# Ledger of designs, part 282: peptides against a protein of PDB entry 3V4L

Target 1, 386 residues: chain A of PDB entry 3V4L
Amino acid sequence: GQPLAKDKVALLIGNMSYWEHPKLKAPLVDVYELTNLLRQLDFKVVSLLDLTEYEMCNAVDEFLLLLDKGVYGLLYYAGHGYENFGNSFMVPVDAPNPYRSENCLCVQNILKLMQEKETGLNVFLLDMCRKRNDYDDTIPILDALKVTANIVFGYATCQGAEAFEIQHSGLANGIFMKFLKDRLLEDKKITVLLDEVAEDMGKCHLTKGRQALEIRSSLSEKRALTDPVQGAPCSAEALVRNLQWAKAHELPESMCLKFQCGVHIQLGFAAEFSNVMIIYTSIVHKPPEIIMCDAYVTDFPLDLDIDPKHANKGTPEETGSYLVSKDLPKHCLYTRLSSLQKLKEHLIFTVCLSYQYSGLEDTVEEKQEVNVGKPLIAKLDMHRGL

## One batch from the design tools (peptide; made by RFdiffusion4, then SolubleMPNN)

Design b2_p27_1_s2 (from b2_p27_1, 10 letters changed)
Fold by OpenDDE base, seed 2:
Structure b2_p27_1_s2 (fold): chain B 386 residues (1-386), chain A 27 residues (1-27)
Amino acid sequence: as target 1 above (386 residues)
Amino acid sequence: EEEEERERKEEEEKKKEEELEKLLVPM
């Protein structure tokens, strides 16, 4: 029969907004598109943008808590990276210039920890450069990996080579994701699927002599990303995993706020990523005696680094949200919270209504505090230990 | 005519490819 997965879990990390390194663009689109494809494959997907070293470590630890015996684990990373002595290093957004192994996450260390979980399949998709970092001569003393015949690496490029993105004026995939997305839903052994992606990439003239997919596998079984999840979670651990993932993906409920002047505001929430949420406000009722009426969100927790200049925009795109704008209601004010992993406390903010009565020159303000608890990834308390 | 139209399409594809090559940035 077709192999069964006990469950399927994916962690997707896209780092683009580096502090001391060149900014990337592809990781935004690549993580979003891959999230949607893996969800169609019944993966529990955690999707995270722009993580610091500490936040990346915690995201990996939370991902490892979702792994268990016979679970399929997939790690995708898009961002800056390097390879020293056959060890792959993912570069956090806060990494210094030059970065070293002490500032970065070693993929082989993550693999060791995944092998301790007795996973059914381990897939690594690494959309990063594999050049040597000449500023880091550290040879990681890695403990010997267990011999598990269930590991697949898809590297976006060859050893010692670069991975590329196409920086046009629009949204574009990285070169790897451009070809991977077209085949990812195919019911094929994962190594066969990646080999077909390598052939498709090899036909492209843009990539010839610059980038080629490398596959490293120990996979002895016919395992596919399409393999069905074994039915209702029979173990207490599987129930805990399902609850933990569901908790990390729960949006706040939409609210109807009523002001003393008789104005009603709809407050809504949408997820772009596990750590990125859009807040939107709309005026759903206005008394006829009120001529002007605007509803602003303000007084966000300082941990979120919300610039008021980027809040309360007339379009999602003006907030930097280009992917989910089609699924959002029109004629709102939009605010993008891009760093929900930094939230230590409940998300408390103020809705400020500014309005004017017919025949009065003075603007009136009414305010309501809103507590939406811990939205999305903020429920995992990734800061546990600071 | 058909050969000139094929050569023109190949030249237009090559030009688009050269324009995309200028937009390649290492990750």
Scores: peptide ipSAE 0.351, ipTM 0.729, DockQ to the pose 0.765
Fold by OpenDDE base, seed 1:
Structure b2_p27_1_s2 (fold): chain B 386 residues (1-386), chain A 27 residues (1-27)
Amino acid sequence: as target 1 above (386 residues)
Amino acid sequence: EEEEERERKEEEEKKKEEELEKLLVPM
């Protein structure tokens, strides 16, 4: 019969905003597009941008809690990386220059932990450089991997080579994701699908002799990303997994705020990623006596590092939100919260209404505090070890 | 005419490819 997944879980990490390294662009688009494709494949997807070392460790730990016997696990990473002695290292955004293995996440360590979960399939898609890091002479003493015959690595590039993005003025995929996205929905064995992606990439003149997809697999079964999930979650562990994932994707409900002056504000929320939320405000009712009226959000928790200069923008794009802007209401003020993983407490902020009456020169302000609880990934308490 | 238009398209495509090649940045 067709293989069945007990469940399907994906962790997607895109690191772009490095502190001590060149900034990337492709991971934004790549994580977003891959998230949408994997959701169409009935994956439970956690999508995270710009993680520190600690946040990456916690994201992996939370991902491993979603894994169990016969579950399909997919890890995608886009960002800086290196390969020493056949071990792949993902570089966090806070990694020093030069970075070392002690500052990075070893993919083979994650694979070991996934094998302990008795997963049905382990897929790693590594959109990073595979050059040796000459500043790191550490040989990871990895315990021997179990012979599980269910492992697939798709490397965006060959051993010792670089992966590339196109620094166009617009949004563009990395080279790997550009070809992967066109085939990802195909009902094929994952190694056959990746082989076709390798052939498509091999036809691209831009990458010829610079980047080529490498497939490393021990997959003995005909497993596909299209494999259906086995029916209703019958185990307590499957119910807990579904609840944990659902909690990590719950948006705050849209609110109508009423001010004493009779102005009504609609406050809404949209998810861009599991750790990135857009807040939007719109004036839905204004008394005719009020000639000017502006509603803005302020007083965010300090842990979110919200610069007021980047808040309350007239377009989503001015916040750095280019991907979900089409799905957002128009004629709002927009604020992008890009670091929800840092939120230790409830998201409490102020909605401030500034307005002027006809025939009065003085601007009046009214303020209302809003508590939306823990949105999205902030419900997982990724900080429970500090 | 058709051959000159083909050569012109191949040169324009090659020029676009050379411009994109300059925009390749390692990840």
Scores: peptide ipSAE 0.357, ipTM 0.738, DockQ to the pose 0.795
Fold by OpenDDE base, seed 5:
Structure b2_p27_1_s2 (fold): chain B 386 residues (1-386), chain A 27 residues (1-27)
Amino acid sequence: as target 1 above (386 residues)
Amino acid sequence: EEEEERERKEEEEKKKEEELEKLLVPM
């Protein structure tokens, strides 16, 4: 019969805003586009940008809790990385310079833990450099992997080589994602799909002799990303997994705020990623005696590290939100919350209305506190253990 | 004519590739 997945779960990590390393651009677009494609394939996708070592460990632990017997697990990573002795290391945004294995996540350790879950398929897509780190002389003592015959690695580059992005002024994919996205929806064995991506990348003159896709697999069965999910959740574990994923993707409801002056503000929320939310405000009603009014958001939790200079922008693009701007209402003020994983408490903030009456020079302010609970990924309490 | 137009297109594609190559950054 056609193979069935018990469920399909993906963790996508894109690291760009490194503290002590060169900043990247492609992971933003790559994680977003891959999220949309995997959702069309009935994957439960958690998409995370700019994670610290601790946040990456917690994201992997939460991902491993979603894995079970016959579940398809996919890990995608885009960011800095290295390979020592055939072990791949993902570099967190807070990694020191130089970084070492003690500051990084070993992919083969994650694979070991995925094999303990008796998964139906394990896919790793690693959009990172595979050069040796000469500052790390540690030999990872890894336990021998089990012979599960259900593992696929797609490396964006060959062993000892670099992966590349195109740093132009516009939005662009990394080289790997540029070719992967065109094939990802095909009903083919995942190793055959990746082989076609390797052939398509091999025709690219830009990367000829610099970057080539490497496929490493032990996949004995015809498994595809298109394989149907087994029907209604027949286990308590499947129901828990569905509820946990739904919690991590629940947006706050849109609110209509009414001020004493008679101004009405629409407050809305949009998800860019599982840890990135846009807040937008618009004036939906203004009394005629009020000549000017602006509604801005302020007093965010300190854990979010929100610079007020980057809040309340006239366009989504001025916040750094280029991907969801088409789906947002126009004529708002926009604020991007890019670190929802850091939120320990409820998201409480102030909506401030500044306004002027006809014939008065002085501005008046009214404030309303808003509590939206824990939005998106903040519902997972990734801080449980500090 | 057709061969000169083909050579011009190949040279324009090559120039675009050389411009994009300058924008390649290792990840």
Scores: peptide ipSAE 0.354, ipTM 0.737, DockQ to the pose 0.764
Fold by OpenDDE base, seed 4:
Structure b2_p27_1_s2 (fold): chain B 386 residues (1-386), chain A 27 residues (1-27)
Amino acid sequence: as target 1 above (386 residues)
Amino acid sequence: EEEEERERKEEEEKKKEEELEKLLVPM
């Protein structure tokens, strides 16, 4: 029969806003596009941007909690990285310069932990450089991997080589994702799919002699990303996994705020990523005696580092939200919360209505506090270890 | 004519690739 997945879970990490390293652009688009593709493949996708070492560790731990016997696990990483002694290291955004293995996440260590979960398939897609880090001579003593014959690595580049992005003014994929996205929905064995991606990359003049996909696999079964999920979650573990994933993707309900002046504001929420939410406000009712009226969001929790200069924008794009802007209502004020993983408490903020009456020069303000609980990934409490 | 238009398209594609190559940055 066709192989069945008990469930399908993906963790996608895109690091771009490095503190001590060159900023990247491709991870934003690559994580977003891959998220949408994997969702079409019935994956439970956690998508995270710009994680610190601690936040990456917690994201991996939460991902491992979603893994169980016969579950398909996919880890995608886009960002800075290196390879020492056949171990791949993902570089967090807070990594020092130079970074070392002690500041980074070892992919082979994650693989070991995934093998302990008795997963049905382990896929690693590593969109990072594979150069040696000459500042790190640490040889990780990893225990011998179990012979599970369910492992696939897709490396964006060859051993000792660089992966590339196209740095232009617009949005672009990394070179790997550019080709991967065109094949990802195909009902093929995952190694065959990646071989076709490698052939497509090999035809591109831009990549010739610069970047080539490397596939490393031990896959004894015909497993595909298209493999159907087993029917109704009959196990307690499957129910817990479904609830945990649903919890991490629960948006606040859209609210209609009524002010004393008779103005009604619609407060809405959209997810860009599991840790990135857009808040938008729109005036849905205004008394005719009110000429000017704006609804600002303010007083965010300090843990979110929300600069008021980047809040309450007239377009999603002015917040940095280029990807979801088509799905957002028009004529709102938009605020992007890009670090929901840092939220320790409930998301409490103020909606400030500023308005003017006909024939009065003075601006009037009314304020309402809004508590939306813990949105999206903030429900996982990725800070529980401090 | 059709051959000159093909050669022109191939040169325009090659020029676009050379411009994109200058924008390649290691990740």
Scores: peptide ipSAE 0.355, ipTM 0.741, DockQ to the pose 0.731

Design b2_p27_1_s3 (from b2_p27_1, 12 letters changed)
Fold by OpenDDE base, seed 2:
Order: C-alpha cells, then sequence, then structure tokens
Structure b2_p27_1_s3 (fold): chain B 386 residues (1-386), chain A 27 residues (1-27)
C-alpha cells in the first residue's frame, strides 16, 4: 500500500541577524517559501527567525513534543554553521566570536531524541556551511544512534565546504532553497527528490566547484513528503499535538476600537512567521469635523525590544516586512513584532489616537489599552525552564 | 557578424556570472 504518515511536523529555523557574525539575508525568504510549500504538503509547520541559543533549545524541545510513533519529522535550518568530526552545529544569533560547540546546537543530538520518539521519517535539511571550526577542539561524545532505517540528510553543501547565498539588493533564496523549492512538491521518494535537486544544482555554473548537495540516507522504505496523513487524529497524543500546533498559530481576532470623538479604528493582525506578527491600524470612520487623525500603537512589553523608530510605518516594507505586504490591507500604519518567542506575559499595548478639529490648532489625544493574550508561538511558553 | 554577436553574448554572460560571483556570501 502507499506509505502513511501518522502526522507530519516541521521545524524551520532561519538565523540571519547575528550579533557577532556577518548578517545573512536568504534565511528570511527560504523559511517563508519552505513554510508555504510544506503547508501544501499537509505539514504542521513551526517557522522561527533569529533565535538565541536558549530559544533554539526550547524550539527543538517543543518540536520533539509534536513528534510521536510514525510521525514524519522535518528539521530545516538556514544560517551560520560548521561540521566537526561528522557532527553538524547550528549557530544561534547570540553566539560569541569565535563560537564553540557549547554555544551551538548539535543536529546529531536532535536526531537521537527524534529516534527515541519512534518517528516514521526523520528529514534534516541543513542550509549551512560544513567547514571545520578550528576554534572548537571539542570532540562531542555522542551516544550511538539507533538503527532506525528512516533518516535522510540533505546538506546544502559537501563535507568541509561552504554553502552560499547571493547578497544582491533584492530578496533571494540561498542556493540550496533555489533548487529545492522547484522539486519539493513532487510525489517521489525523498532521496530521489533530493538526487534530482543535486543534479539541478550541479548544472549551475555559479556553484560549480564551490557548493554541491550531499545526501546521507538510511531510508529503507519508499517514503515521500507527499505521503498522506493517516485519517482523523485517533490517538489522544495526536489530538494533543494538533491542539499544541493550533495554539502556536492562533492570531488575535481583529478589533474595532471606538473613541469618544467618534473615530473608529480597525486593529488587525497578520502572521509572517510563528514568532513574527504584523499589527496594522486603519481609520474606518472619521467625523467630518475632525480634519486629521492618526492611530499609533505604543507601550509594548519590554521583553519584545520594540524600537519606536520602526513602529507605526506607512508601509509594511518600512517595518522590514517584505513577504506578506501583498496580503495586508492598504492605507494602514504597520508595526512588526519580530521576537514573539521572548513574550512571557500577555501582549498588552496602547492604541493612541491623535486628532485635530477643524478650526482648533491644538492636537487632542485619546488612548485605549488592548490585551490580545499570547499570540502565535508565545502560547508555547518557550521560556518554561528559566 | 553572427560569430561576433555570439562572442559578445558569451562575454556578456561571463561578466554577469563574474558579478554574481562577487555577491556570493558563505553561510
Amino acid sequence: as target 1 above (386 residues)
Amino acid sequence: EEEEKKKEEEEKKKKELEELEKQLVPL
């Protein structure tokens, strides 16, 4: 019969805004495009940008809670990385310079934990460098992996080589994702799909002799990313998994705020990623006696580190939102919350209406506090353990 | 003429590739 997945779960991490290392650009686009493709494949996708070491550990722990017997698990990482002694290390955005194994996440440790869940398929897509880190002499004593015959690694590059992005003025994919995205929806065994991606990348003159896809597999069965999910969730564990994922992707409901002056504001929310939300405000009703009015959002929780200079922009692009801007309503003020994983409490903020009456020079202000609860990933309490 | 146009197109593609190569950043 056709193979069935009990469920399909993906964790996508894109690190680009490094503190002590060169900034990247491709992880933004790569995580976004891969999220949309994996959703078309009926994956439950958690998509996270710019994680610290602690936040990456917690994201992996929450991902492992979504895994169970016969579930397909996919981990994608785009960012800085290295390979020492056949162990792959993902570099967090807060990693020191130089970084070491104690500052990084070992992919083979994650694989060990995935094997303990008795998963149906384990896919790793690693869009990072595989050069040795000469500042890290640590030989990780990894426990022996179980023989599960269900593991696939797609490395963006070969052992000891670099992976690349193209830093042009626009948005672009990394080299790996550029070829992967064109094949990802094909109904093929995952190793055959990755072999075709390797052939397509191998025809590219830009990467010839610099980057080549490496496939490492123990996969004994004909499993594909297109494999259907087995029926309605019949286990208590599958129901818990579905509820946990749904909580991590629940947006606040759109609100209509009414001010004493008779102005009405629509407050709306859009998800860019599991940890990135756009707030937008629009004036939906204005009395004729009010000549000018603007609706600002302010007084955000300090844990979100919101710079007021980047809040309340006339375009989504001015906030750093380039991907979802087409799906947003026009003629709003936009604010991007890029660090929802840091939120410990409810998202409480102020909507401030500034307005002017015809024939009065003075501006009037009215304020309303808004509580939207814990949006998106903030519901998982990724800080449970500090 | 056709050989000269083909050579100009190859030289243009070579320059475009050399410009893209300068924009490669390692991950």
Scores: peptide ipSAE 0.387, ipTM 0.755, DockQ to the pose 0.819
Fold by OpenDDE base, seed 3:
Structure b2_p27_1_s3 (fold): chain B 386 residues (1-386), chain A 27 residues (1-27)
Amino acid sequence: as target 1 above (386 residues)
Amino acid sequence: EEEEKKKEEEEKKKKELEELEKQLVPL
């Protein structure tokens, strides 16, 4: 019969806003496009941008809680990285310059932990450089991996080489994702699919002699990303897993706020990623005596590190949101919360209505506090231990 | 004419490729 997955879970990490390293652009688009494709494949996808070392460790731990016997696990990483002694290291955004293995996440350690979960398939898609880090000669003593015959690595590049993005053409995709996205929905064994992606990349003149896909696999069975999820969750563990994932993807409900002046606003929420949410405000009713009115969001939790200069924009793009702007209502003020993983408490903020009456020069302000609870990834309490 | 047009298309493709190559940034 066709192989069945007990469930399908993906963790996608895109690091771009490095503190001590060159900023990237591709991880934003690549994580977003891959999230949409994996959702069409019935994956439970956690998508995270710009994680610190601690936040990456917690994201991996939460991902491992979603893994169990016969579950398909997919880890995608886009960002800075290196390979020392056949070990792949993902570089967090807070990594020092130069970084070392002690500042980075070892993919082979994650693989070991995935093998302990008795997973049905382990897929690693590593969109990072594989150059040696000459500042770290530490040989990691890794425990011997189990022979599970269910592992697939897709490396965006060969050993000792770089992976690339295209920054200037408005195509802010990594080269790997550019070819992977065209094949990812195909009902093929995952190694055959990646071989076709390697052939498509090999035809590209941009990548010839610079970047080539490397596939490492022990996969003895015909497993595909298209393999159907086994029907209704038969176990208490599968129900708990589904509930944990659902909690991490729950948006706040849209709110209608009524001010004393008779202005009504709609407050809405959109998910860009599991840790990135857009707040939008729209005027839905204005009394005729009010000539101008705007609804600003202010007084966010300090943990979110929101610059007021980037809040309350007339377009989603002015907030740095280019991907979900088509699905957002028009004629709003937009604010992008990009660090929801840092939220320890409920998301409480102020909606400030500034308005002017006809024939009065002075602006009037009314304020309402809004509590939307813990949105998206903030429900997982990734800060348990700080 | 056809050979000149083909050469101009090849030169245009070469120039587009060179501009895309300048846009490659390592991850």
Scores: peptide ipSAE 0.399, ipTM 0.766, DockQ to the pose 0.818
Fold by OpenDDE base, seed 5:
Structure b2_p27_1_s3 (fold): chain B 386 residues (1-386), chain A 27 residues (1-27)
Amino acid sequence: as target 1 above (386 residues)
Amino acid sequence: EEEEKKKEEEEKKKKELEELEKQLVPL
C-alpha cells in the first residue's frame, strides 16, 4: 500500500535582519512560498522570521513536541550558516561577529532529537553556506546517531561551498527555492524529487561551478511529501498537536469601533507569517459635519520594539509587507508587527481617532484601548522556560 | 542575417547573465 503519515509538521526559519552580519532578502520570499506549498501538501506549518538564538532554540523545542512515531517532520532554514567537520550550524540574527558554535544551532543535535521521536520521515532543507568557520575550532562531541532509514538532507550547496540569493530590486527567491518550488508538489519519492531539482539547478548557467545541490539520504522506503495523512486524529497526542497548531495560527477577529463623534472604524488583522501580523484600520462611516478624520494605532507593548515611524502607513509595502498586500483591503492605514514571538502579555494597543468639525480650527482626539489577546505564535508562550 | 541575429541573442544572454552575477549574494 502507499505509506501513510501519522501527521505532517514543518518548521520554516528565515533569518535576514542580522545585527552584526550582512542583511539578506530571499528568506522572506522563500519561507512564504514554501509555507503555501507545504500547506497544499497538508503540512502543519510554523513559519518564523528573524529569530535570536533563544527564540530559535524554543522554536525547535516546540517543533520537536509536535513530532511522534510515524509523523513526517520537515525543517527548512534560510540564512547565514557554516559547516565544521560535517556539522551544520544555523546562525541566529543576534549572533556576534565572529560567531561560534556556542552562538549557533547545530542541525545534527536537532536530528538526534528527531530520531528519538521515531518519525516516519525527517527532511532537512538547508539554504545556507557550508564554508568552514575558521574562528570556531570546537569539535562538537555529538552522541552517536541511531541507524535510521528515514532521513533526507537537501543542502542548497556542496560541502565547503556557498549558497546564493539574487538581490534584485524586487522580490526574488534564493537559488535553491527557485528550483525546489517548481517540483515540490510532485508525487515522487523525496530523494527522486530532490535529484530532479539538482538536475534543474545544474542546467542553470548562473550557478554552474558556484552552487550545486547535495542530497544525503538513508531513506530506504518510498516516502513522498504527497503521502496522505492518516484520517481522523484517533490519539490524544494527535488531538493535542492539532490544537497546538490551530492556536499558533488563530488571528484576532475583525472589530468595528464606534467613537462618540459618530465615526465608525473597521480594525482588521492578517497573518504574513506565524510571528508577523499586519494590523489595518479604515474609516467605514463619517458624519457629514466631520471634514477631516484619521485613525491610527499606538501604545503597543514595549516587548514588540515597534518604531512609530514605521506604523500607520498608507500602503502595506511601506511597512515592508510585499507578499500579502494583494489580499489586504485598500484605503487603510497599515502597521506590521514582525516580532510576535517576543510578546509575553496580551496584545493591548490604542486606536486614536483625530478629527476636525466644519468651522472649527482645532483638531479633536478620541481614544479606545483594544485587547486582542495573544495572536498567532504568541499563544505558544515560547518564553515559559524563563 | 540569421548568424548575426544568433550572435546578437548570445551576446544579449551573456550581458543578462553578467548583470545577474553582480547581484549574487552569498548566504
Scores: peptide ipSAE 0.381, ipTM 0.749, DockQ to the pose 0.793
Fold by OpenDDE base, seed 4:
Structure b2_p27_1_s3 (fold): chain B 386 residues (1-386), chain A 27 residues (1-27)
Amino acid sequence: as target 1 above (386 residues)
Amino acid sequence: EEEEKKKEEEEKKKKELEELEKQLVPL
């Protein structure tokens, strides 16, 4: 019979905004496109951008809580990375220069923990360099892996080689995701799918002699990303997992704010990623006596590090939101919250209405405080313990 | 004429590839 997944869970991490390392661009597009594809495959996807070491550890821990017996787990990483002694290290955005294994997440440690969950399939897609880090001679003492025969690694490049992105003025995929995305929905054994991606990448003149996909697998069964999820959640654990994922993806409800002047504002929320939310405001009703009227958001929690110069933009693109802009209402003011994992408290902010009456020169302000609780990933409290 | 046009297209593709190669950044 066709294999069944008990559930399907993916963690996607894209690190771009490094503190001490070159900034990347492709992980933004790659995580977004892969999120949309994996959602079409009935994966529960957690998508995270620009994580610190601590935030990456917590994201992995929360991902491991979503894993259980017969669950398909997929980890995707795009960002800086290295490979020492056959161990793959994902580099957090706060990693020092030079980084070491103590500043990085070891993928083989994550694999060990996934094997303890008795997962049905473990897929790692690593869109990072695999060069040796000459500044780190640490040999990780890894315990012997269990013989589970359910493991697949797709490496964007060969051992000791680099993976690449194309840094042009626009948005582009990394080289790996460019080819992976075209095949990902195919009903094929995951190792066969990745082999076809390797052939497609091998036809590209740009990658010849620079980057080639490497597949490392121990997969005894014909498992595919298309494998159907086993029906209604039959266990209390599956219900808890579904609730935990749903909780991490719950947007605030859209609000209609009414001001004393008779202006009505629609306050809306959109998810770009699990840790990235767009707030948008629009004037839905204005009395005719009000000639000018602007509704801006302010007084955000300090832990979000929101620069007011990047808030309240006339377009989503001016906030750095290029991907979801098509699905957003037009004629709003937009604010991008890109670090929801940092939120320790409820998201409380002020909506300020600035307006002018016909025949008065003075601008009037009205303010309303809005509490939207913990949106998206902020419900997981990824800062527990600092 | 057709052979010259084919050579110009091949040279153009080669130049476009060389420009893309300059835009490659390692991860």
Scores: peptide ipSAE 0.389, ipTM 0.767, DockQ to the pose 0.812

